# Designs tried in a protein design run: peptides against a protein of PDB entry 3EFO. Part 133

Target 1, 262 residues: chain A of PDB entry 3EFO
Amino acid sequence: SQLADLYKSCETDALINFFAKSAFKAVLHQPLKVIREILVNQTAHMLACYRKNCASPSAASQLILPDSMKVLPVYMNCLLKNCVLLSRPEISTDERAYQRQLVMTMGVADSQLFFYPQLLPIHTLDVKSTMLPAAVRCSESRLSEEGIFLLANGLHMFLWLGVSSPPELIQGIFNVPSFAHINTDMTLLPEVGNPYSQQLRMIMGIIQQKRPYSMKLTIVKQREQPEMVFRQFLVEDKGLYGGSSYVDFLCCVHKEICQLLN

## One batch from the design tools (peptide; made by RFdiffusion4, then SolubleMPNN)

Design b2_p16_3_s4 (from b2_p16_3, 8 letters changed)
Fold by OpenDDE base, seed 5:
Structure b2_p16_3_s4 (fold): chain B 262 residues (1-262), chain A 16 residues (1-16)
Amino acid sequence: as target 1 above (262 residues)
Amino acid sequence: MQELIEEIDRITSNLG
């Protein structure tokens, strides 16, 4: 059907860009609460329509997502948890204004990366390979105390180090003997010159490619205070300021769809 | 991302 074809042509990355810009434009004229409600309702209505008219026969109450929109709820939840749409006193007006303006100018690829960052397990690097490590889920559950991870969202780059990170990797990256010796005030990695260091720098360079802004590098040690900022970018998890996990949001959307279809 | 999609498939199959 024509409707089915429409859903096939709607990609999540394009949709999130549209919804983000629409919502962020609305911030100037509508209360945040209303905007959030509209986003949830729009998501539910769109998916309810698919369920009713396009989905294969199944249990009446089952949540069914189009193939092209499988991760749409994840991205929508990320949007809802963005500081621009949160009514929290801990978030400054300046930060809201800044992020709003940034997103308003983002293309589809930019907003995709912005709302769902790339998280790479650096500790798994093979210096003999030219391939980038496979990204892992943006969740605390994928971090390891023994691991080192690089996170990038097009604006920020974080190098997260577990408390039990391998000393040999720490030596390779920072040229210091242990985790305790790492200086987190640095915004640039030292040019150590060994293969591991060079490969990491290469990866960082690749990530920086085709991004409109130079990403600021932040070194983050596990269990130190600045880690809280890093955790905000683990977008699948519950938000620092009370936002839901993506699973919770899926349940919320499901309930809303059921209400619409009853 | 593929892993996430697979997990979502599992979750959604259990919702309903």
Scores: peptide ipSAE 0.490, ipTM 0.925, DockQ to the pose 0.690
Fold by OpenDDE base, seed 1:
Structure b2_p16_3_s4 (fold): chain B 262 residues (1-262), chain A 16 residues (1-16)
Amino acid sequence: as target 1 above (262 residues)
Amino acid sequence: MQELIEEIDRITSNLG
């Protein structure tokens, strides 16, 4: 059907860009609570329409997502959890305003990365490869105390180090003997010059070159205070200050769809 | 992302 074709042609990245800009514009004249409700309702309505008109026969109450929108709820939840819409206290008013303005001008690729960051397990780097390591899901469950991860969302870059990070990698990256010796006040990695350091720097460079804004590097040690800020970028997880996990959001959307169809 | 999609499929199949 024409409607089915429409859903097939929809791209989640374009949709989230649209919804983000719409929501962030609405912040100027509507309460945040209302905006969040509208976003949820719009999501539910789109998916309810698909369920009603396009989905294959199944249990009436089953949540069915079109292929093109499988991850739409994930991104929508990321949008809902954004500091602009939640007014998170850890972010200044100026920062909120800044982020709002940035998103208003973001292209599809930029907003996609912004709402769902890239999380790279750099402890697995192959120094002989020029390829970026495969990104892992943005969840605490994907972190390892023995791992080192690079997170980037187009505006911020974090280097997260597990408490049991390999000393050889720490030495390779920071030229210090242990985790305890890492200075988290640094905003630049030292130029150690070994293959691993060079590979990491290359990766960081590649990530940066693809983005319109310079990303400040923040070094984060596991279990230190700044890690809490880092964890807010693990967007699949339940956030602080009322943000839901993506699973919880799926359940929420499912309930609303059922209400619309019953 | 593919893994996430597969997980979503599993989750949604259990919602109903």
Scores: peptide ipSAE 0.504, ipTM 0.927, DockQ to the pose 0.749
Fold by OpenDDE base, seed 3:
Structure b2_p16_3_s4 (fold): chain B 262 residues (1-262), chain A 16 residues (1-16)
Amino acid sequence: as target 1 above (262 residues)
Amino acid sequence: MQELIEEIDRITSNLG
């Protein structure tokens, strides 16, 4: 059907860009609560329409997502948890305004990265390989106390270090003997000059490429206070300021769809 | 993203 074809053509990255810009524009004239409700409602209606008109025969209450929109709820949840729509006390009014303005100018690729960051396990780097490590899901469950991870969302870059990060890697990256010696106040990695350091810098460079803004680097040590800021970028997880996990959001959307169809 | 999609498939199959 024509409607089925429409859903096949809808890509999550384009949709999230649209919803983000629409919502962020509305911030100037509508209460945040209303905007969030509208977004949830729109998501539910879109998916309800698909379920009703396009989905294969199944139980009436079954949640069925089109292939091109399977991760839409994840991104929508990210949008709903964004500081522009869900104000957080640690974020200044100016910062929220700034982020709003930035997103309003973002293309599809930029907004996708912004709402769902890249999280790279750099502790697995092969210094002889030119390939970037495969990104892992943005969840605490993917972190390891023995690991080192690089997170980037186009505006910020974080280097997260587990408490049990390999000393040899710490030495390679920071030229210090242990985790305890890492200075988290630095915004630039030292030029150590070994292959691992060079590889990491290359990766950071690649990530920075084709991004409109220079990402500030923040060094984050596990179990230190600044890690809380980092964890906010693990967008699949439950947020500290009223945000749900993506799973919880899926359940919420499912409930809303059922209400619309029943 | 593929893993996430697969997980979503599992979750959605259990919602209904």
Scores: peptide ipSAE 0.522, ipTM 0.930, DockQ to the pose 0.766
Fold by OpenDDE base, seed 4:
Structure b2_p16_3_s4 (fold): chain B 262 residues (1-262), chain A 16 residues (1-16)
Amino acid sequence: as target 1 above (262 residues)
Amino acid sequence: MQELIEEIDRITSNLG
């Protein structure tokens, strides 16, 4: 059907860009609570329409997502948890204003990365390979106390270090003997000059490539206070300030769809 | 992302 074809052509990245800009524009003249409700309703309505008119026959209560929108709920949840749409005192008005303005100018690729960051396991790097490590899910469950991870969302870059990060890697990256010796106040990695350091720098360069903004590097040690900021970028998880996990959001959307169809 | 999609498929199949 024509409608089915439409859903096939609707890519999540384009949709989230649209929804984000629409929502962020609305922030200027509508209450945040209303905006969030509208976003959820729009998502549910769109998916309800698909379920009703396009999905294959199945249990009426089953959640069925079009292939092109499989991850839409994930991204929508990320949008809903964004500081621009939250009235939290922990986030400055300046930060919200800044992010709002940035997103308003983002293309589809930029907003995709912004709402769902890349999380790369740096501890698995092969210094002889020019390939980027495969990104892992943006969840705390994918972190390891023995691991080192690089997170980037186009605006921020974090180097997260587990408390049990390998000393040899720490030495390779920072030229210090242990985790405790890492200075988290630095915004640039030292030029140690060894293959691992060079590989990491290359990766960071690739990530920075084609991005409109220079990403500030923040070094984060596990279990230190600044890690809380980093964890906000683990977008699949439950948010610190009451945001749902993507799974919880899926359930929420499912219930909303059922209500619309009954 | 593929892993996420697969997980979503599993989750959605169990919702209903």
Scores: peptide ipSAE 0.503, ipTM 0.927, DockQ to the pose 0.747

Design b2_p16_4_s1 (from b2_p16_4, 8 letters changed)
Fold by OpenDDE base, seed 4:
Structure b2_p16_4_s1 (fold): chain B 262 residues (1-262), chain A 16 residues (1-16)
Amino acid sequence: as target 1 above (262 residues)
Amino acid sequence: MEELRASLPTVIEILP
């Protein structure tokens, strides 16, 4: 069917970009609550249409997503949780304005990275490989106390270190003997010069490549206060200021789809 | 996105 073909060919990343820009434009003349509702409704309608017209019959407890749009819910949730669409006193007007303007000028690729950061387990790096480690889902559940993770969203770069990060890796990256010796006030990694350090720097370079903005590096130690900032970029988790987790959002979308199809 | 997409299923069980 024509609809089936449409869903197969759908460029979800472009769609998300469109939704983002549309919503961020609408912020100027519509209440945030309305905008958020519209976004959820649009998501639900699109997926409801698929379920009704394209998908095979399935149990009522199942949310069915076309392959091309598997990422739609997670990105839409990220969009909904963006500070631009949140009316929270904890978020400054300047920050909202800034991010709004940024997104309004972002291309598809940039917005993709912006809304859903790249989270890389760099503790798994093979110094002999030129390949980037596979990104993990942006959730605290994917972190480990023994791990070191690099997060980037096109604007910010974080190096997160677990409290039990391997001393050898710490030595390799920072040239210090232990986790406690790491200076989190640094915005640049030291030029240690060993293979691991070089590999990490290469990865950071690749991430920075073709990005319109230079990403500032923030070093974050697990269980230190600044980690809270980092956790805000774990977009699949519940937001600090009331945003839903990805799982909760799925439930919400599913419910709305069911309502539409009743 | 491709890595993320690859990790996501087309069928998600919604728990009560």
Scores: peptide ipSAE 0.561, ipTM 0.947, DockQ to the pose 0.797
Fold by OpenDDE base, seed 3:
Structure b2_p16_4_s1 (fold): chain B 262 residues (1-262), chain A 16 residues (1-16)
Amino acid sequence: as target 1 above (262 residues)
Amino acid sequence: MEELRASLPTVIEILP
Protein backbone atom coordinates (compact mmCIF):
# COMPACT_ATOMS: atom_id res chain seq x y z
CA SER B 1 0.00 0.00 0.00
CA GLN B 2 1.27 3.40 -0.98
CA LEU B 3 -0.30 4.95 2.06
CA ALA B 4 1.29 2.40 4.31
CA ASP B 5 4.66 3.23 2.86
CA LEU B 6 4.01 6.90 3.39
CA TYR B 7 3.31 6.41 7.06
CA LYS B 8 6.39 4.25 7.45
CA SER B 9 8.58 6.94 5.99
CA CYS B 10 7.03 9.81 7.89
CA GLU B 11 9.43 12.00 9.80
CA THR B 12 7.28 12.91 12.73
CA ASP B 13 9.81 15.29 14.22
CA ALA B 14 9.75 17.36 11.05
CA LEU B 15 5.98 17.21 11.02
CA ILE B 16 5.78 18.52 14.57
CA ASN B 17 8.11 21.33 13.64
CA PHE B 18 5.88 22.17 10.71
CA PHE B 19 2.72 22.12 12.78
CA ALA B 20 4.31 24.28 15.43
CA LYS B 21 5.50 26.91 13.01
CA SER B 22 2.26 26.88 11.09
CA ALA B 23 0.23 27.31 14.23
CA PHE B 24 2.48 30.00 15.62
CA LYS B 25 2.30 31.88 12.35
CA ALA B 26 -1.47 31.59 12.35
CA VAL B 27 -1.68 33.18 15.79
CA LEU B 28 -1.19 36.53 14.12
CA HIS B 29 -4.38 36.33 12.08
CA GLN B 30 -6.61 33.61 13.56
CA PRO B 31 -8.27 33.09 16.92
CA LEU B 32 -6.49 30.72 19.25
CA LYS B 33 -9.58 28.56 19.55
CA VAL B 34 -9.61 28.02 15.81
CA ILE B 35 -5.93 27.20 15.72
CA ARG B 36 -6.28 24.63 18.48
CA GLU B 37 -9.21 23.04 16.73
CA ILE B 38 -7.27 22.83 13.50
CA LEU B 39 -4.37 21.11 15.21
CA VAL B 40 -6.62 18.55 16.85
CA ASN B 41 -8.44 17.97 13.60
CA GLN B 42 -5.23 17.53 11.68
CA THR B 43 -4.01 15.01 14.21
CA ALA B 44 -7.27 13.12 14.13
CA HIS B 45 -7.46 13.14 10.35
CA MET B 46 -3.98 11.75 9.94
CA LEU B 47 -4.60 8.96 12.38
CA ALA B 48 -8.08 8.27 11.07
CA CYS B 49 -6.68 7.88 7.59
CA TYR B 50 -4.16 5.39 8.89
CA ARG B 51 -6.78 3.38 10.71
CA LYS B 52 -9.06 3.35 7.72
CA ASN B 53 -6.55 2.53 5.03
CA CYS B 54 -3.49 0.95 6.62
CA ALA B 55 -4.17 -0.53 10.01
CA SER B 56 -5.44 -4.01 10.68
CA PRO B 57 -8.96 -4.28 11.97
CA SER B 58 -9.19 -3.51 15.66
CA ALA B 59 -11.70 -2.81 18.38
CA ALA B 60 -13.41 0.56 18.40
CA SER B 61 -12.01 1.20 21.86
CA GLN B 62 -8.46 1.07 20.57
CA LEU B 63 -6.35 3.92 19.30
CA ILE B 64 -4.08 2.62 16.55
CA LEU B 65 -0.89 4.47 15.75
CA PRO B 66 1.65 3.87 13.03
CA ASP B 67 5.07 3.24 14.47
CA SER B 68 6.52 6.40 12.97
CA MET B 69 3.76 8.51 14.49
CA LYS B 70 3.52 7.00 17.93
CA VAL B 71 4.87 10.26 19.28
CA LEU B 72 2.51 12.47 17.29
CA PRO B 73 -0.25 12.75 19.89
CA VAL B 74 2.07 13.49 22.78
CA TYR B 75 3.91 16.19 20.85
CA MET B 76 0.70 17.70 19.54
CA ASN B 77 -0.58 17.90 23.07
CA CYS B 78 2.64 19.61 24.10
CA LEU B 79 2.17 22.08 21.27
CA LEU B 80 -1.40 22.76 22.29
CA LYS B 81 -0.28 23.37 25.84
CA ASN B 82 2.38 25.87 24.86
CA CYS B 83 1.82 29.38 26.17
CA VAL B 84 1.63 30.76 22.64
CA LEU B 85 -1.56 28.81 22.01
CA LEU B 86 -3.10 29.35 25.43
CA SER B 87 -5.45 32.24 26.03
CA ARG B 88 -4.75 32.84 29.68
CA PRO B 89 -4.35 36.22 31.32
CA GLU B 90 -1.60 34.82 33.52
CA ILE B 91 0.64 34.55 30.49
CA SER B 92 2.12 37.86 29.48
CA THR B 93 2.10 39.11 25.92
CA ASP B 94 5.85 39.37 26.07
CA GLU B 95 6.24 35.74 27.03
CA ARG B 96 3.99 34.64 24.19
CA ALA B 97 5.87 36.80 21.74
CA TYR B 98 9.20 35.54 22.97
CA GLN B 99 8.37 31.86 22.71
CA ARG B 100 6.64 32.38 19.39
CA GLN B 101 9.76 33.91 17.92
CA LEU B 102 11.95 31.21 19.40
CA VAL B 103 9.97 28.39 17.87
CA MET B 104 9.66 30.15 14.53
CA THR B 105 13.42 29.98 14.20
CA MET B 106 13.96 26.50 15.61
CA GLY B 107 15.14 23.58 13.58
CA VAL B 108 13.63 20.15 13.84
CA ALA B 109 15.97 18.94 16.56
CA ASP B 110 15.55 22.05 18.66
CA SER B 111 11.79 22.06 18.42
CA GLN B 112 11.36 18.44 19.40
CA LEU B 113 13.50 18.98 22.47
CA PHE B 114 11.71 22.20 23.28
CA PHE B 115 8.26 20.65 23.22
CA TYR B 116 9.25 17.41 24.90
CA PRO B 117 12.16 17.74 27.31
CA GLN B 118 14.75 15.16 28.15
CA LEU B 119 14.26 13.77 31.61
CA LEU B 120 17.23 11.73 32.74
CA PRO B 121 17.48 9.61 35.88
CA ILE B 122 20.82 10.80 37.19
CA HIS B 123 20.65 8.58 40.24
CA THR B 124 21.12 5.56 38.01
CA LEU B 125 24.44 6.70 36.60
CA ASP B 126 27.21 4.19 36.19
CA VAL B 127 30.43 6.09 36.64
CA LYS B 128 32.23 3.51 34.56
CA SER B 129 29.94 3.98 31.60
CA THR B 130 30.23 6.64 28.94
CA MET B 131 26.62 6.17 27.93
CA LEU B 132 23.91 8.59 28.85
CA PRO B 133 21.13 7.22 30.96
CA ALA B 134 17.95 6.44 29.10
CA ALA B 135 15.43 9.24 29.28
CA VAL B 136 12.16 8.62 31.04
CA ARG B 137 8.71 9.92 30.23
CA CYS B 138 8.08 13.52 31.24
CA SER B 139 5.56 12.82 33.96
CA GLU B 140 5.51 13.04 37.71
CA SER B 141 4.72 9.35 37.74
CA ARG B 142 8.23 8.67 36.53
CA LEU B 143 9.88 10.60 39.32
CA SER B 144 10.97 8.96 42.53
CA GLU B 145 11.45 10.42 45.97
CA GLU B 146 14.67 8.47 46.07
CA GLY B 147 15.78 9.76 42.70
CA ILE B 148 17.68 12.61 41.13
CA PHE B 149 16.61 13.74 37.68
CA LEU B 150 18.01 16.13 35.11
CA LEU B 151 15.52 17.85 32.82
CA ALA B 152 16.45 19.89 29.77
CA ASN B 153 14.42 21.42 26.96
CA GLY B 154 17.09 23.39 25.16
CA LEU B 155 16.33 26.58 27.06
CA HIS B 156 16.22 25.47 30.66
CA MET B 157 17.96 22.84 32.68
CA PHE B 158 16.68 21.53 35.99
CA LEU B 159 18.23 19.24 38.52
CA TRP B 160 15.41 17.74 40.53
CA LEU B 161 16.16 16.14 43.89
CA GLY B 162 13.80 13.76 45.59
CA VAL B 163 13.28 14.26 49.30
CA SER B 164 14.82 10.86 49.88
CA SER B 165 17.70 11.25 47.47
CA PRO B 166 20.68 9.15 48.50
CA PRO B 167 22.95 11.14 50.81
CA GLU B 168 25.99 9.73 49.08
CA LEU B 169 24.83 11.16 45.77
CA ILE B 170 23.98 14.48 47.35
CA GLN B 171 27.43 14.61 48.80
CA GLY B 172 28.89 13.55 45.50
CA ILE B 173 27.13 16.33 43.62
CA PHE B 174 26.98 19.16 46.14
CA ASN B 175 29.52 18.22 48.77
CA VAL B 176 26.94 18.58 51.52
CA PRO B 177 25.81 15.94 53.98
CA SER B 178 22.08 15.94 53.30
CA PHE B 179 19.15 17.06 51.22
CA ALA B 180 18.39 19.86 53.64
CA HIS B 181 21.82 21.37 53.13
CA ILE B 182 21.47 21.78 49.38
CA ASN B 183 21.45 25.41 48.32
CA THR B 184 18.87 25.82 45.59
CA ASP B 185 19.93 29.38 44.87
CA MET B 186 23.02 28.25 43.03
CA THR B 187 22.97 28.06 39.26
CA LEU B 188 26.19 26.10 38.96
CA LEU B 189 27.20 22.80 40.45
CA PRO B 190 30.25 22.88 42.68
CA GLU B 191 33.49 21.41 41.49
CA VAL B 192 33.53 18.42 43.80
CA GLY B 193 35.86 16.43 41.61
CA ASN B 194 34.70 12.88 42.29
CA PRO B 195 33.80 10.51 39.46
CA TYR B 196 30.08 10.92 39.92
CA SER B 197 30.26 14.69 39.86
CA GLN B 198 32.47 14.59 36.83
CA GLN B 199 30.14 12.27 35.01
CA LEU B 200 27.14 14.44 35.79
CA ARG B 201 28.98 17.46 34.50
CA MET B 202 29.87 15.54 31.39
CA ILE B 203 26.25 14.64 30.82
CA MET B 204 25.22 18.23 31.28
CA GLY B 205 27.87 19.20 28.79
CA ILE B 206 26.61 16.70 26.26
CA ILE B 207 23.09 17.98 26.65
CA GLN B 208 24.27 21.53 26.23
CA GLN B 209 26.30 20.60 23.19
CA LYS B 210 24.96 21.84 19.86
CA ARG B 211 22.20 23.80 21.54
CA PRO B 212 21.92 27.40 20.40
CA TYR B 213 21.23 28.72 23.89
CA SER B 214 23.06 28.29 27.13
CA MET B 215 20.71 26.53 29.48
CA LYS B 216 20.60 28.01 32.94
CA LEU B 217 20.64 25.40 35.67
CA THR B 218 17.94 25.45 38.30
CA ILE B 219 18.24 23.18 41.28
CA VAL B 220 14.89 22.00 42.52
CA LYS B 221 14.03 20.24 45.74
CA GLN B 222 10.97 18.09 45.83
CA ARG B 223 8.08 19.63 47.80
CA GLU B 224 9.57 23.09 47.76
CA GLN B 225 7.85 26.00 46.07
CA PRO B 226 10.18 26.20 43.06
CA GLU B 227 9.22 22.64 42.15
CA MET B 228 5.99 24.02 40.72
CA VAL B 229 7.95 25.64 37.93
CA PHE B 230 9.74 22.39 37.24
CA ARG B 231 6.48 20.48 37.07
CA GLN B 232 5.34 22.62 34.17
CA PHE B 233 7.97 20.85 32.10
CA LEU B 234 6.50 17.47 32.89
CA VAL B 235 4.56 17.84 29.70
CA GLU B 236 2.61 14.60 29.86
CA ASP B 237 0.88 15.76 33.01
CA LYS B 238 -2.00 18.18 33.23
CA GLY B 239 -0.89 21.72 32.65
CA LEU B 240 -1.17 24.49 35.17
CA TYR B 241 -3.14 26.65 32.78
CA GLY B 242 -5.74 24.13 31.77
CA GLY B 243 -3.88 21.97 29.30
CA SER B 244 -4.80 18.32 29.13
CA SER B 245 -2.66 15.45 30.23
CA TYR B 246 -1.35 13.16 27.55
CA VAL B 247 -3.85 10.50 28.56
CA ASP B 248 -6.73 12.92 28.34
CA PHE B 249 -5.54 14.10 24.97
CA LEU B 250 -5.42 10.54 23.70
CA CYS B 251 -9.03 10.17 24.66
CA CYS B 252 -9.84 13.38 22.87
CA VAL B 253 -8.06 12.30 19.71
CA HIS B 254 -9.68 8.89 19.83
CA LYS B 255 -13.12 10.44 20.01
CA GLU B 256 -12.37 12.64 17.04
CA ILE B 257 -11.12 9.69 15.04
CA CYS B 258 -14.24 7.72 15.83
CA GLN B 259 -16.37 10.62 14.71
CA LEU B 260 -14.49 10.79 11.45
CA LEU B 261 -14.79 7.09 10.75
CA ASN B 262 -18.35 6.56 11.90
CA MET A 1 12.24 11.43 20.40
CA GLU A 2 13.58 8.02 19.53
CA GLU A 3 13.64 6.91 23.12
CA LEU A 4 10.16 8.24 23.59
CA ARG A 5 8.95 6.50 20.47
CA ALA A 6 10.39 3.23 21.64
CA SER A 7 8.49 3.53 24.89
CA LEU A 8 5.12 4.12 23.26
CA PRO A 9 2.79 1.37 22.06
CA THR A 10 1.20 1.10 18.66
CA VAL A 11 -2.13 0.16 20.18
CA ILE A 12 -3.62 2.11 23.05
CA GLU A 13 -6.75 0.96 24.79
CA ILE A 14 -9.06 3.87 25.43
CA LEU A 15 -11.34 3.29 28.36
CA PRO A 16 -14.44 5.34 29.10
Scores: peptide ipSAE 0.592, ipTM 0.953, DockQ to the pose 0.778
Fold by OpenDDE base, seed 2:
Structure b2_p16_4_s1 (fold): chain B 262 residues (1-262), chain A 16 residues (1-16)
Amino acid sequence: as target 1 above (262 residues)
Amino acid sequence: MEELRASLPTVIEILP
């Protein structure tokens, strides 16, 4: 059917880009609450239509997603949690305006990375490999105290270090003997020159490649104050400013779909 | 997105 073909051929990344720009444009004319409701409604309607017309019969407790749109809910939640769509005093007007303008000029690829960061477990690096490590889900549950992770969203780059990060890796990256000796005020990694350091630099270079903005590097130690900023980029988790976790958002979308179909 | 997409299922069980 034409409808089935539509869902199969749907470019969800382009759709998300469209929703983002539409919403961010609407901020100038409509209340944030209304915009958020529209986004959720549109998401639910699209998925409800699929459930009704394209999907095989399934239990009412199941959220059914077309393959091409599996990422729709998670990205929509990220969009909803963006500072542009939040009315909190902790977020400056300038910051909202800045991010709004950035997104309005972003292409599909840029907006994709912006809303859902790339989180890489660099402690698992194979120094002999030319491949990037597989990205993990942007959630605290995917971090480990023994791990070192690189997060990038096209604008910011974070190097997160667990409190129990291997001393040998710390030495390899920072040329210091322990976690406690790492200076988080630095914005550049030292040129240590060992294979691990070189590989990390390569990865950072690849991530920076083809990005329109130079990403500033922030070194983050687990359990230190700056980690709170880093955690805001773990977009699948519950937001500091009232945003829902991915799981909670799924429940919300599912509920609305059920309401539409019943 | 493709990597993320690959990690996500088409059927998600929503528990009360």
Scores: peptide ipSAE 0.613, ipTM 0.956, DockQ to the pose 0.790
Fold by OpenDDE base, seed 5:
Structure b2_p16_4_s1 (fold): chain B 262 residues (1-262), chain A 16 residues (1-16)
Amino acid sequence: as target 1 above (262 residues)
Amino acid sequence: MEELRASLPTVIEILP
């Protein structure tokens, strides 16, 4: 059908960009509560329409997503959890204004990375491979105490180290004997010169290229205070300032769809 | 986004 073709051709990244800019423009004239409700309703209506007119019949307990829009809920949740729309006292007016202006000027590619960061398990790097490691979902559940992860959202870059990170990797990256010896005040990795270090630097370079801003590197040790900042970028988890987890949002969207169709 | 999309299903079971 014509409608089915529309969903097949949908560019979800552009749609998210549109929703973000529309919402961030609306904050100047409408209450945040109303804006959030509109975003949820729009998401639900879009998916309800698909279920009604395009999708094969399925159980009422199932959320059905078109292939082109499988990422819609997760990105919409990220948008809803942005400080501009949260209205929490812990977030300064200046921060809200700053984030708003940033997004209002972002292109499609920048906005998708901004709302959903790239999280790479660099502890799995094969120094003999030219391929980048596959990104993992932005959730604490995907981290491991034995792992080392690189996170980037186009503005910030974090190198997260588990408390049980392999000493050989720590030596390779930082040229120190153990986790305890890592200096988290550094904003640049040392030029150790071994293949692992070189590959990591290459990856960081690839991530940095084509980004409008130079991402400052923050080294984060697990269980240290700065990890709290890092966790804010694990966007699928429950937000620090009251935002829902991805799973919770799915339930919310499903409920709305059911209400629309039943 | 493409990598994320590839990892997500079209059908998600919602548990009460």
Scores: peptide ipSAE 0.610, ipTM 0.956, DockQ to the pose 0.778

Design b2_p16_4_s2 (from b2_p16_4, 8 letters changed)
Fold by OpenDDE base, seed 4:
Structure b2_p16_4_s2 (fold): chain B 262 residues (1-262), chain A 16 residues (1-16)
Amino acid sequence: as target 1 above (262 residues)
Amino acid sequence: MEELRKELPTVIDMEP
């Protein structure tokens, strides 16, 4: 059917970009609550339509997603949790305005990265490999106290270090003997010159490539105050300012789909 | 997104 073909060919990343820009335009004329409701409704309607017309029969307790749109809920949740749409008092008006303007001019690829950051486990780097480590889900559950992670969303870059990060890696990156010696005030990694340092710098360079903005590096130690900022980019988790986790959002969408179909 | 797509299922069991 035409509808089935549509879902098969759906470019969800482009759709998210569209929804983001539409929503960010709407904030100038409509209440945020209404905008958020519209986004949820649109998500539910698209998925309900799929379930009704395209999906194989399944239990009502199951959320069914077309393969092309299986990332839709997670990205929609990220969109809903953006400071532009949450508008929490903890976020300055200037920051919201800034992000709104940025997104309004973003292409699909940029918005994709912006709403769902790359989180790379750099502690797994093979200095002999030219391949980037596979990104992990943006959730605290994917972090480890023994790990070092690089997060980038096209605007910000974070180097997160677990409290039990390997000293050899710390030495390799910072040329200091331990976690405690890392200076988090620096915005540039030292040029240590060893293979690991070079590999990390290469990765950072690749991430920076083809991005319209230069990402400032923030070094974050686990359990230090600045980690709170970093955690806001773990978009699948519950947000500090009341945004839902991905799981909670799935429940919300599922309920609405059921309501639409029953 | 590719890594994310690999991990996300098309069928998710939800609580009744």
Scores: peptide ipSAE 0.541, ipTM 0.936, DockQ to the pose 0.874
Fold by OpenDDE base, seed 2:
Structure b2_p16_4_s2 (fold): chain B 262 residues (1-262), chain A 16 residues (1-16)
Amino acid sequence: as target 1 above (262 residues)
Amino acid sequence: MEELRKELPTVIDMEP
């Protein structure tokens, strides 16, 4: 059917970009609560329509997504959790205005990275390989105390270090003997010159490539206060300011779909 | 996004 073809050919990344810009534009004229509700409703309606008209019959307890749109819920949740759409006093007007303006000028590729960061387990790097490590889901559940992770969203870059990060890797990256010796005030990695350091710098370079903004690097130690800022970029987790986890959002969307169809 | 797509299913079992 024509509708089935539409879902099959849907460019979800472009759609997300559209929703983001539309929502951020609407902030000027509509209450945030209304905007958020509209976004959820639109998501639910699109998926409900698919289930009704295109999807094979399935149990009501299942959320069915077209392949082209299986990333829609996670990105929509990320959009909803953006500071522009949150009315918390802890978020400054300047920050909202800044991010709003940024997104309004972003292309599809930039907005994808912005809303859902890349989280790379750099502790698994093969110094003999030129391949980037596979990104993991942006959730604390994917972190490990023994690991070192690089997170980037096109604007910020974080190097997160677990409390039990291997000393050899710490030395390789920072040229210090232990986790405790890492200076988190640094915004640049030292030129250590070993293969691991070189590869990490290469990866950072690749991530920075073709990005319109130079990403500020923040070094984050697990269990230190600045980690809270880092955790805000773990977009699949529950947000600090009331944003839902990905799982919670799925439940919300599923519930609304069921209400629409039943 | 490609890595994310690889992990996300088209059918998600939800608890009633």
Scores: peptide ipSAE 0.549, ipTM 0.937, DockQ to the pose 0.867
Fold by OpenDDE base, seed 3:
Structure b2_p16_4_s2 (fold): chain B 262 residues (1-262), chain A 16 residues (1-16)
Amino acid sequence: as target 1 above (262 residues)
Amino acid sequence: MEELRKELPTVIDMEP
């Protein structure tokens, strides 16, 4: 059907960009609560329509997503959790204005990265390979105490270090003997010169490429206070300011879909 | 996004 074809051809990243800009434009004239409700409703309506008209029959207890829109809920949740759409006194007007303006000028690729960061397990790097490690989902569940992860969202870059990260990698990256010796006040990695360090720098360079802004590097140790800032970028998790996890949002969307179809 | 798409299913069992 024509509708089925539409869903197959849907570019969800472009759609998210559109929703973001539309919502961020609306904040100047509409209450945030209304805007959030509209976004949720739009999400539910699109998915309800798919289920009703395109999807194969399935149990009511199942959430059915078109393949092209598998990422829609997670990105919509990220959008809803953005500071521009949150009514929290902890968020300054300047910060809201700043991020609003940024997103309003972002292309699809930029907004994609902005709302859902790239999280790379750099502890798995093969120094003999020129390929980037596969990104993992932005959730604490994907981190490991033994791991080292690089996170980037186009504006910020974080290097997260597990408390049990390999000393050899720490030595390779920072030229210090242990986790405890890492100085988290640094914003640049030392030029150690070994293959692992070089590869990490290369990866960071690749990530920085084609980005309009230079991403400042923040070194984060697990279980230290600055990790809380890092965790805010684990967008699938529950937000600091009361935002839902991805799973919780799925439940919310599913309930609304059921209401629409029943 | 590509990696994310690979991991996300089209059918998700929800709790009643």
Scores: peptide ipSAE 0.551, ipTM 0.938, DockQ to the pose 0.864
Fold by OpenDDE base, seed 1:
Structure b2_p16_4_s2 (fold): chain B 262 residues (1-262), chain A 16 residues (1-16)
Amino acid sequence: as target 1 above (262 residues)
Amino acid sequence: MEELRKELPTVIDMEP
């Protein structure tokens, strides 16, 4: 059917970009509450239509997603959690205005990275391999105290270090003997010159490639205060300013789909 | 997105 073909060919990343720009334009004329409701409704309606017209029969307790749009909920949740769509006193007006303008000018690829960051387990790097480590999902559950992770969203770059990160890697990256000796005030990694350091720099370079903005590097130690800032970019987790986790959002969407179909 | 897409299922069991 035409509908089935539509869902198969759907470019979800382009759709998210469209929704983001539409919503960020709407903030000038509509209440934030209304905009958020519209976004949730649109998500639910698209998925409800799929379930009704395209999907195979399934239990009511299951959320059914077309393959092309199975990332839709997570990205929509990220959009809903963006500071532009949240009216919180903790977020400055300037910050909201800034991010609004940024997104309004972003291409599809930029907006994709912006809403859902890359999180790379760099502690797994193989210096003999030309392959980059596979990105993991942006959740605290994917971090480990023994790990070192690089996060990037096109605007910011973070190097997160677990409290039990390997001393040999710390030495390789920072040329210091231990976790405690790492200076988190640095915005640049030292040029240590060993293969691991070089590979990390290469990865950072690749991430920076074709990005319109130079990403500032922030070094973050687990359990230190700056980690709170880093955690805000773990977009699948519950937001600090009232945003839902991905799981909670799925429940919300599922309930609305059920209401539409029943 | 590609890595994320690989990890996400098309069928998700929800609470009744």
Scores: peptide ipSAE 0.539, ipTM 0.934, DockQ to the pose 0.854

